# Ledger of designs, part 130: peptides against a protein of PDB entry 6D0Y

Target 1, 225 residues: chain A of PDB entry 6D0Y
Amino acid sequence: ETEDHLESLICKVGEKSACSLESNLEGLAGVLEADLPNYKSKILRLLCTVARLLPEKLTIYTTLVGLLNARNYNFGGEFVEAMIRQLKESLKANNYNEAVYLVRFLSDLVNCHVIAAPSMVAMFENFVSVTQEEDVPQVRRDWYVYAFLSSLPWVGKELYEKKDAEMDRIFANTESYLKRRQKTHVPMLQVWTADKPHPQEEYLDCLWAQIQKLKKDRWQERHIL

## One batch from the design tools (peptide; made by RFdiffusion4, then SolubleMPNN)

Design b2_p21_7_s2 (from b2_p21_7, 11 letters changed)
Fold by OpenDDE base, seed 5:
Structure b2_p21_7_s2 (fold): chain B 225 residues (1-225), chain A 21 residues (1-21)
Amino acid sequence: as target 1 above (225 residues)
Amino acid sequence: SEAEKAAQLMLEEAKKELEEK
């Protein structure tokens, strides 16, 4: 495959086809694997780019990376490293929208057997530990809690299956923080959840309630945030 | 969704506050 053709294949995967998505992804993974000796850097860059720029295809590209990782473990590792570097850069640049998405992407990579559950738990432990930092704005603490909670729909089930005790500790720490933090009570930051009637809540409190419900429902997602 | 909008507002606020420190 030519470089331009690879770009086209990667960008267009998941679009309407006569074949199943899974079949197309397997096929593409095979093509990419075969071309890694010649185009590894390009393929890596392309995958990182589309992962970041096409959030609507999150599950498509996490699945693709999962399939590719199964074929070439080293490449999978390099991809994860690249994404983590990008996350760090996003945080340094105060690009919090990209950062939270990258956390979600990494979370779904656990489901695709690219990232080990313990590694993701460790990341979330680090995130929640920010709530214990002194002399920092609350918004920093809130963001890391948000990044953690908002990623759980993608990985909570797997993490509780593998590391329930550790997750319970993280949840306890999160709950403790949420109880002691100063709440934002502006209407535009309040949301309503449809799973049960309740008063309007600050977004982070609302998200917490939704995650608690999700956990109670055995991580069966019923509503879209 | 409304939740997504709220989340975006929170993140924007967070970004502004952290950029000002």
Scores: peptide ipSAE 0.020, ipTM 0.545, DockQ to the pose 0.016; fails the geometry check
Fold by OpenDDE base, seed 2:
Structure b2_p21_7_s2 (fold): chain B 225 residues (1-225), chain A 21 residues (1-21)
Amino acid sequence: as target 1 above (225 residues)
Amino acid sequence: SEAEKAAQLMLEEAKKELEEK
């Protein structure tokens, strides 16, 4: 395969085909595995790019990475590292919406057996622990809670199946924080931008309610969040 | 895995970066 051809294959996966999506992903994973010796860096870069820039294909690319990880475990690890680097860069650039998306993407990688459930739980524990830290602005505390809650639709089921006690602790801490945090009135129609990383004050409460309902429904999504 | 551990460390660095802003 040529680099250009690989780019086309990676970008177009999940589009209309005579074959099933699962078959296409398995086939592409095989092609990419075979080409890693020659195009590892290019493939890694391409996957990181499409994962970041095509959020509508989140589950497609997490699944693809999962399949690749099963074939080449080292590559899966390198991909995760690259995505974490991108998360760091997005934070440095004040792209907090992108950062939240990346956390969600990483969360879904747990379902694809790329990231271990305990590792993701630890990440969320660290996020929620910010609410207990001193000398940290509430805007940052709120953001970490938002990042956690916003990711649960993708990974909550898996984490509760494997780490229910730890997740309950995180939920308790989150609930406690939401009850005690200061609230200001923010217009409901506020548009999130890179310059506005703070979620709407009432939005966190609404999101919490939605997540609680999702949990009650055994993490079966009935309404698109 | 070692790669996952490294990734976690990088995530902690990202967390620190967020707290400083």
Scores: peptide ipSAE 0.028, ipTM 0.616, DockQ to the pose 0.017
Fold by OpenDDE base, seed 4:
Structure b2_p21_7_s2 (fold): chain B 225 residues (1-225), chain A 21 residues (1-21)
Amino acid sequence: as target 1 above (225 residues)
Amino acid sequence: SEAEKAAQLMLEEAKKELEEK
């Protein structure tokens, strides 16, 4: 495969086809695996790029990465590293929208068996722990909470199935923080769904309510976007 | 997994970056 062809394949995955999406992804994973010896860096870059730039295909690319990870374990690791590096870069650039999206992407990688549930829980524990630290700006604490909560639609079910006690602790800490924080509207942060039952609420409070409802509903979304 | 390790390790750096701003 040529680099251009690989780019085309990666960018176009998920398009309408006579075959199932799963079949297409499996096929693409096979193609990419075969080309890793020659085009690993290119493939890695391409996947990172499309993952970031095509959020509508989040689950497509997480699934693809999951398939690739199953085929090439090291590549999966490298991909995660690359995404985390991008997260860091986004933070450096104060691009919190991209940053939170990347956390969501990583969260969905749990469902794709790229990142284990316990590891994601640990990551979220690390996030929420910031809320308990002194000398940290509230905006940073808020971001961590937002990143955590906004990722739960993708991974909450899995995490509660495997680490319910730990998740409850994180939730308790989050709730505690939300109760004691000063309400501040951050324009860059919004609820994850278009359905805003509490538009008058502060973004984190609203999101918290939505997540609590989602949790109550056993992580089954009532409204599909 | 290596992916998990990478994620966790790099997340700590990202965390520091966030806190330092």
Scores: peptide ipSAE 0.031, ipTM 0.633, DockQ to the pose 0.018
Fold by OpenDDE base, seed 3:
Structure b2_p21_7_s2 (fold): chain B 225 residues (1-225), chain A 21 residues (1-21)
Amino acid sequence: as target 1 above (225 residues)
Amino acid sequence: SEAEKAAQLMLEEAKKELEEK
């Protein structure tokens, strides 16, 4: 495969085909694995880019990375590192929409056996721990809680299966924070954008309630929140 | 894995960046 052709293959995976998506992903993973010796950096960059810029294909690319990780463990690790770096850059740039999406993407990588459950739990512990810190703006506390809660539809089941006690502690801390935090008066029609990273008060409370219900329902849902 | 550990460290740095904004 040439470098240009690899770009096309990666970008177009999931499109209509005579074969199943699963077969196509497995095939692509094989092709990419074979080309890693020559095009590792390019493949890594491409996967990071499409993962970030094509949210509609989130599960496609998490699955692909999962398959690649199974074939080349080191590459999977490098990919995770790259995505974390991107998360860092998104936060630096105040791109909170991208940041929360990246957290969700990383969350789904747990399901694909790319990221270990304990690692994701540790990440969420770090997020929720912000709510316990002094002299931290509430807007930051709210964002971390939002990032945590909004990612649970993708990973809550796995995390509770593996780390139920730790997750319960995180939930308790989250609940405590939500009860004690100051609610601000924000217009109902205000849109959360990159320059306005603070979640709507109503949305956080609503999201919490929805996640609690999801948890109660054993993380089974018809529609992703 | 070592990669995951490195990633976690990077995430901690990201957390700090968010708090400093």
Scores: peptide ipSAE 0.029, ipTM 0.617, DockQ to the pose 0.017

Design b2_p21_7_s3 (from b2_p21_7, 10 letters changed)
Fold by OpenDDE base, seed 1:
Structure b2_p21_7_s3 (fold): chain B 225 residues (1-225), chain A 21 residues (1-21)
Amino acid sequence: as target 1 above (225 residues)
Amino acid sequence: SEAEEAAKKMLEESEEELKKK
């Protein structure tokens, strides 16, 4: 069936081919665009699913969505909304690994011109603003800072190029929080990431140092975070 | 619960900002 065929195409994109990945993505975007009138909901669900379940193909699917968004702007918007809904669901389910990945995915969508830089800045402002909430547990505050910082390898360059003043404010607020927070809840964050910080360093302090280095290096990643 | 509601609110606000592309 056509739906099964679409699923196969979406799942297999990025596999070895005689054509370039870019060509394959353009081709697939064209196929998906043509089928949107009949299969929009299915395509939307498929893309959301593979985006969530195949993290190794993050840049492939962000690029695909970017190409599709260029063809159908409304679909791009609906996809982003669906991903945000999924982010909410992940947080409700305490699936923080999925949640942080979704934030990274959304971050890379900025590079693919699906999400505007100001919108992502606003999201990060909201994240960091959690640190100012009195009734929110520190573990949650720490997580939002973690989600922000850990997403910057994907989008920090773009955001600083377009919104440097706003980003500096977010950084200042983050630094202030890191200085004043208690460190008793930090060990819990290690459960939410596959990254292994230096054993002698506090996790968020370590991540902060890495991001500061990345920023200093003009967002050219030299080491995998 | 309060943290979850706060997170929900912030995500909703973020969603609204994303709609203003």
Scores: peptide ipSAE 0.014, ipTM 0.514, DockQ to the pose 0.015
Fold by OpenDDE base, seed 3:
Structure b2_p21_7_s3 (fold): chain B 225 residues (1-225), chain A 21 residues (1-21)
Amino acid sequence: as target 1 above (225 residues)
Amino acid sequence: SEAEEAAKKMLEESEEELKKK
């Protein structure tokens, strides 16, 4: 495969085909595996790019990375490293929309056996721990809680199956924070931009309620949150 | 898997860095 061809394959996966998506992903994983010795860096860059820029294909690319890992090539680690680096950069740049998406992407990688459940729990513990820090603006606290809660639809089931006690602690801390935080008046239709990282007050409370319901339903989602 | 372990390590390192912010 040529570099240009690989780019095309990676970018176009999931598009209309005579074959099933699953078959196409398996096929692509095979192609990529074969080309890793020669094009690892390029493939890595491409996957990171499409993962970040094509949110509509989140599950496609998480699955693809999962399939690559299943083929016993140590590619997932490098990929996760790159994604974590991107998350850090997004946070530094105050790109909170990208950051929360990346957290969600990483969350789904747990389901694809790319990231271990304990590692994801630790990340969420770290996020929620921000609520306990002094001299941190509430806007930052709210965002980390939002990032946590908004990712649970993708990974909550897996985390509770393996780390229920730890997750319960995180939930307790989250609940405590939500009860004690100050409510501020925000526009009902707040646009989420880099300069407006603060979650809508009503939305955060609503999200909490929705997540609690999802948890009660044993993480079986009946509707899109 | 080696990839999963590597990922775990990277996440741990990331968590430490995020905590510093």
Scores: peptide ipSAE 0.023, ipTM 0.554, DockQ to the pose 0.019
Fold by OpenDDE base, seed 5:
Structure b2_p21_7_s3 (fold): chain B 225 residues (1-225), chain A 21 residues (1-21)
Amino acid sequence: as target 1 above (225 residues)
Amino acid sequence: SEAEEAAKKMLEESEEELKKK
């Protein structure tokens, strides 16, 4: 495949086709694997780019990376390293929208067997540990809690299956923080859960309640957060 | 969604707060 053709294939994967998505992803993974000797850097850059710029295709690209990782473990590792670098750069640049998305992407990579559960737990431990820092603004602490909680729909099941004790500790620390933090009283930060009677709450408290419900439901998703 | 807007606002506030440091 030519470089331009690879770009087209990567960007267009998941679009309507006569074949199943699974078949297309498997096929693309095979093509990319075969071209890694010649186009490794380009493929890596392309995958990082689409992973960042096409959030609507999150599960498509995490699955693709999972398939590639199964074929070429070294490439999968390099991809993860690149994404972690991007996350660090995003955080340094205060691009929190990009950062939270990257956390979600990395979270789903656990399901795709690209990132080990202990590594993701360690990341979340680091995030929640920010809540213990007194020299950090609450809004920053809130963001790290948000990044953690909002990623659990993509990884909570897997992490509790493998690291339940550690996850319970993180949850306890999170709950403790949520109880002691100052609530925002801006109407636009209030969320309502439509599935059942629910009081209007601050977004982070509402998210916490939803995650608790998700956990209670054994991580079976019923509604979009 | 309403949740997305709330989250966006929180993140924007976080960015602005950190810029003050």
Scores: peptide ipSAE 0.015, ipTM 0.434, DockQ to the pose 0.015; fails the geometry check
Fold by OpenDDE base, seed 2:
Structure b2_p21_7_s3 (fold): chain B 225 residues (1-225), chain A 21 residues (1-21)
Amino acid sequence: as target 1 above (225 residues)
Amino acid sequence: SEAEEAAKKMLEESEEELKKK
């Protein structure tokens, strides 16, 4: 395969085809595996790029990396290292939107058996532990809680299946923080329900409620968060 | 797997750095 051809294949995966998405991903994984000896660096760069720049294809590329990793190759580790570097750079640049997306991406890699569940739990424990730190502004505490909660749609089921006790502790700590944190209230902004109007919830409280509902529904998404 | 272990290591290192930010 040529570099240009590989780029085309990687960028276009998931588009309409006569074959199933799963079949296409398996096929592409096979092609990429075969070409790793010659084009490893290029493939790694391409995957990192599309993973970062095409958020609408998050699950496609996490699955692809998972398939590659399953083929007895350490490529998955190198990919994760690259994504961690990107996360660090994003945080250094104060690009928190990209950073939270990268956390979600890493979260979904747990489902693809590229990242171990205990490692992701440990990351989330560290995120939520920021809420207990001294000399940290609330905006930073809020961000780490947001990064944790907003990633659970992608990995909550897997983490609770494997690390339920640890996850419950993280949830308890999160709930405690949300109860004691300062909130921004807009009394004039209300959400109208069929039964009664109520003030619009602060964004983290709203997200928390959504995640609790998702957890109650055994992580089956029936609504978009 | 080797890749998973590498990922674990990277996450552990990243966790320490992220906590400081």
Scores: peptide ipSAE 0.023, ipTM 0.554, DockQ to the pose 0.019

Design b2_p21_7_s4 (from b2_p21_7, 10 letters changed)
Fold by OpenDDE base, seed 4:
Structure b2_p21_7_s4 (fold): chain B 225 residues (1-225), chain A 21 residues (1-21)
Amino acid sequence: as target 1 above (225 residues)
Amino acid sequence: SEAERAARLMLEEAEAELKAK
């Protein structure tokens, strides 16, 4: 009964309420913290599940984990471990869609003070280092670059604020790889509503350009109508 | 934080595994 209630609370967080989202998250974090002694495993599993299965609530659950981590560092660590483990499993299973999402989730956990910026930088360094491996297929190299670049909207600002030199190196390596890789022109899937049409580019080149612009804009996303 | 430390350790392990792939 309590487990069902916890599941309901976790799944429904962020829904319409008379209270602010932050208030609800803080309240839920308190409830979860109180129940950790008895239901840690269940709560951990639930959070991992919703984190993975409800991508539309990414920031909600990263924030929740951040709040919970502030209350219980051990649990926060266990959660990160679980997510990293899931990332590894996804990579082993070649589930790149899940994997890239998990990288984004982990990236946002940096903003929530669950993961240290240097750790995320190290991960990205490792990702980009794959591009230097000769025995790795390009498709996999491309994925790691994609995973890196596509996560920067969530964490690029924080990483450059704290590890600008290291990030610049990663960017340089990424740029070098993008220049030398075999390119296959694919349709641009990004929807641009701006008056000026953007030419279609290879997806990584396009993403690179977008990230470069984001970087130039000091990681402030522009809302385009 | 403890979580950050744990994360660093796990990320380090993950990095090693990624390099092995």
Scores: peptide ipSAE 0.026, ipTM 0.638, DockQ to the pose 0.018
Fold by OpenDDE base, seed 5:
Structure b2_p21_7_s4 (fold): chain B 225 residues (1-225), chain A 21 residues (1-21)
Amino acid sequence: as target 1 above (225 residues)
Amino acid sequence: SEAERAARLMLEEAEAELKAK
């Protein structure tokens, strides 16, 4: 395979095909594994790039990395390192939208057995612990809470299965923070769910409510309105 | 796995950096 061909394969995975997505991902993982001796750096860069720039394919690429990690665990480690470096760079550049997305991506890598659940729990513990720091602006504290909560659709089930006590503590701390933080309310704005009007909630309060429902529904997203 | 081991170390570092900002 040429580098250009590899790029095409990686970018186009998950698109319409006569084969199942699963088979395509397994096939691509095999191709990439075979080409690692010659194109490791290129493949690593490509995977990092598409992981960052194609959020609509998040689960596709996390799955691909999981499959590749199963074949070559060393490469999996290098990929995680690269993604962590990218997260750091995003934060340094004040690109918080990219940063939060990267946290979500890393979260889904837990499901793909690339990142251990305890490690992700530890990260979330540290995120939420920022809310206890008085020298940090609320906007920053809010970001960490947002990063945590917005990642739970991807990893909440796995984390509660393995670290329920720790997760409950994180939730309690999060709830406590949300109750005491400064909020912007727009009572005149209404949203309609079903046939009932509801006041528009502040974005973190809304997200919290959604996550609480998701948790109650045992992390089955189809039950969320 | 090697990936998980690497992830633990890197995530710990990332956590520290995130809190420091």
Scores: peptide ipSAE 0.025, ipTM 0.642, DockQ to the pose 0.018
Fold by OpenDDE base, seed 1:
Structure b2_p21_7_s4 (fold): chain B 225 residues (1-225), chain A 21 residues (1-21)
Amino acid sequence: as target 1 above (225 residues)
Amino acid sequence: SEAERAARLMLEEAEAELKAK
């Protein structure tokens, strides 16, 4: 009964309530902390599950984990370890959509003070270092670059504020790779905007351009019409 | 595969670094 109740609370957090979201998250973190001695494994499993299956609630659950980590530091560490294991499993299962989402989730955990900025930088250094390996297929190298770049909207500001030199090195390596990689030979798609045709960029080049713009804008996201 | 091996090694290193928090 108690386990079922915990599941309900975790799954429904962030839904309409008479209280603020912040209040609800704080309350839930307190409840979960109190129940960790008896239901740690269950709570860990539930949090990992909702983190993976409810991407629309990413910031809700990263915040919840952040609050819980502040209350129980060891549990926060175990959660991160579980998420890393899940990332490995996703890659083994060729579930690259889940894998990239998990990287994004981990990225936002930096903002919630669950993962230290230097640790995330090191992870991204490892990602980009794959581009320097000759025995790795380009499709895999491309994916790691994609995973890195697509996560920066969530954590780029924090990482540059704390580890700017290392981030610059990662960017330089990324740019170098993008210049030398082989691009797929497909007909150029043209998009008509305001009666002026322009070629559609390759997906990684397009993403790179977007991230460069975001960086130039000091990581302040803008709405695109 | 080589890609899987590389990914595994990379993630193991990343996990170790994350544990250091």
Scores: peptide ipSAE 0.020, ipTM 0.544, DockQ to the pose 0.015
Fold by OpenDDE base, seed 3:
Structure b2_p21_7_s4 (fold): chain B 225 residues (1-225), chain A 21 residues (1-21)
Amino acid sequence: as target 1 above (225 residues)
Amino acid sequence: SEAERAARLMLEEAEAELKAK
């Protein structure tokens, strides 16, 4: 019964309208901290579960974890480790949809002071290094570039503020790969009008262009990518 | 158990505090 109450609290966070989300999260963090001595494992499992299953509440749960990390650093570490393990498992299982979401979640944890910027940079370096692997499918290489680029809206600003040189190197390597990779051209997807013909861009090229623009705009989003 | 009862009471109090905020 007590465990059920914990589930309810964690799953329903953000639904209360009487108070601000921030105050509710602070309150919940306090409740969870108090219960860690008795229910650490359960709380850890619950947070991992909701983080994975409720992507619409990504920022809610990253913030919650950030608050918990500030209260209990060891718990925050255990949570990150659990999420990284899940990411590795997803990658091994070729569950790319879950994996990319987990990368985004981890990326936002940098903003919540749970993951250090250098650690995230190292992860992205590892991702982009896959583009240099020989005798692997291009789909694998493409996905890691996608995972990197698609996560930058959540963490690009922070990483460039602290590790600009390293990020520039990653960008250079990414650009180089995008130029040399084989692209799928589908002429039928080109839009042709009497005066305004334009080709359909490949998804990674399109994403790259969007990220480049975001970078030029100092990582201030005016439009949803 | 006594521990479970104590934990339950603690959680209920915490929940009440959260709702009161």
Scores: peptide ipSAE 0.014, ipTM 0.392, DockQ to the pose 0.059

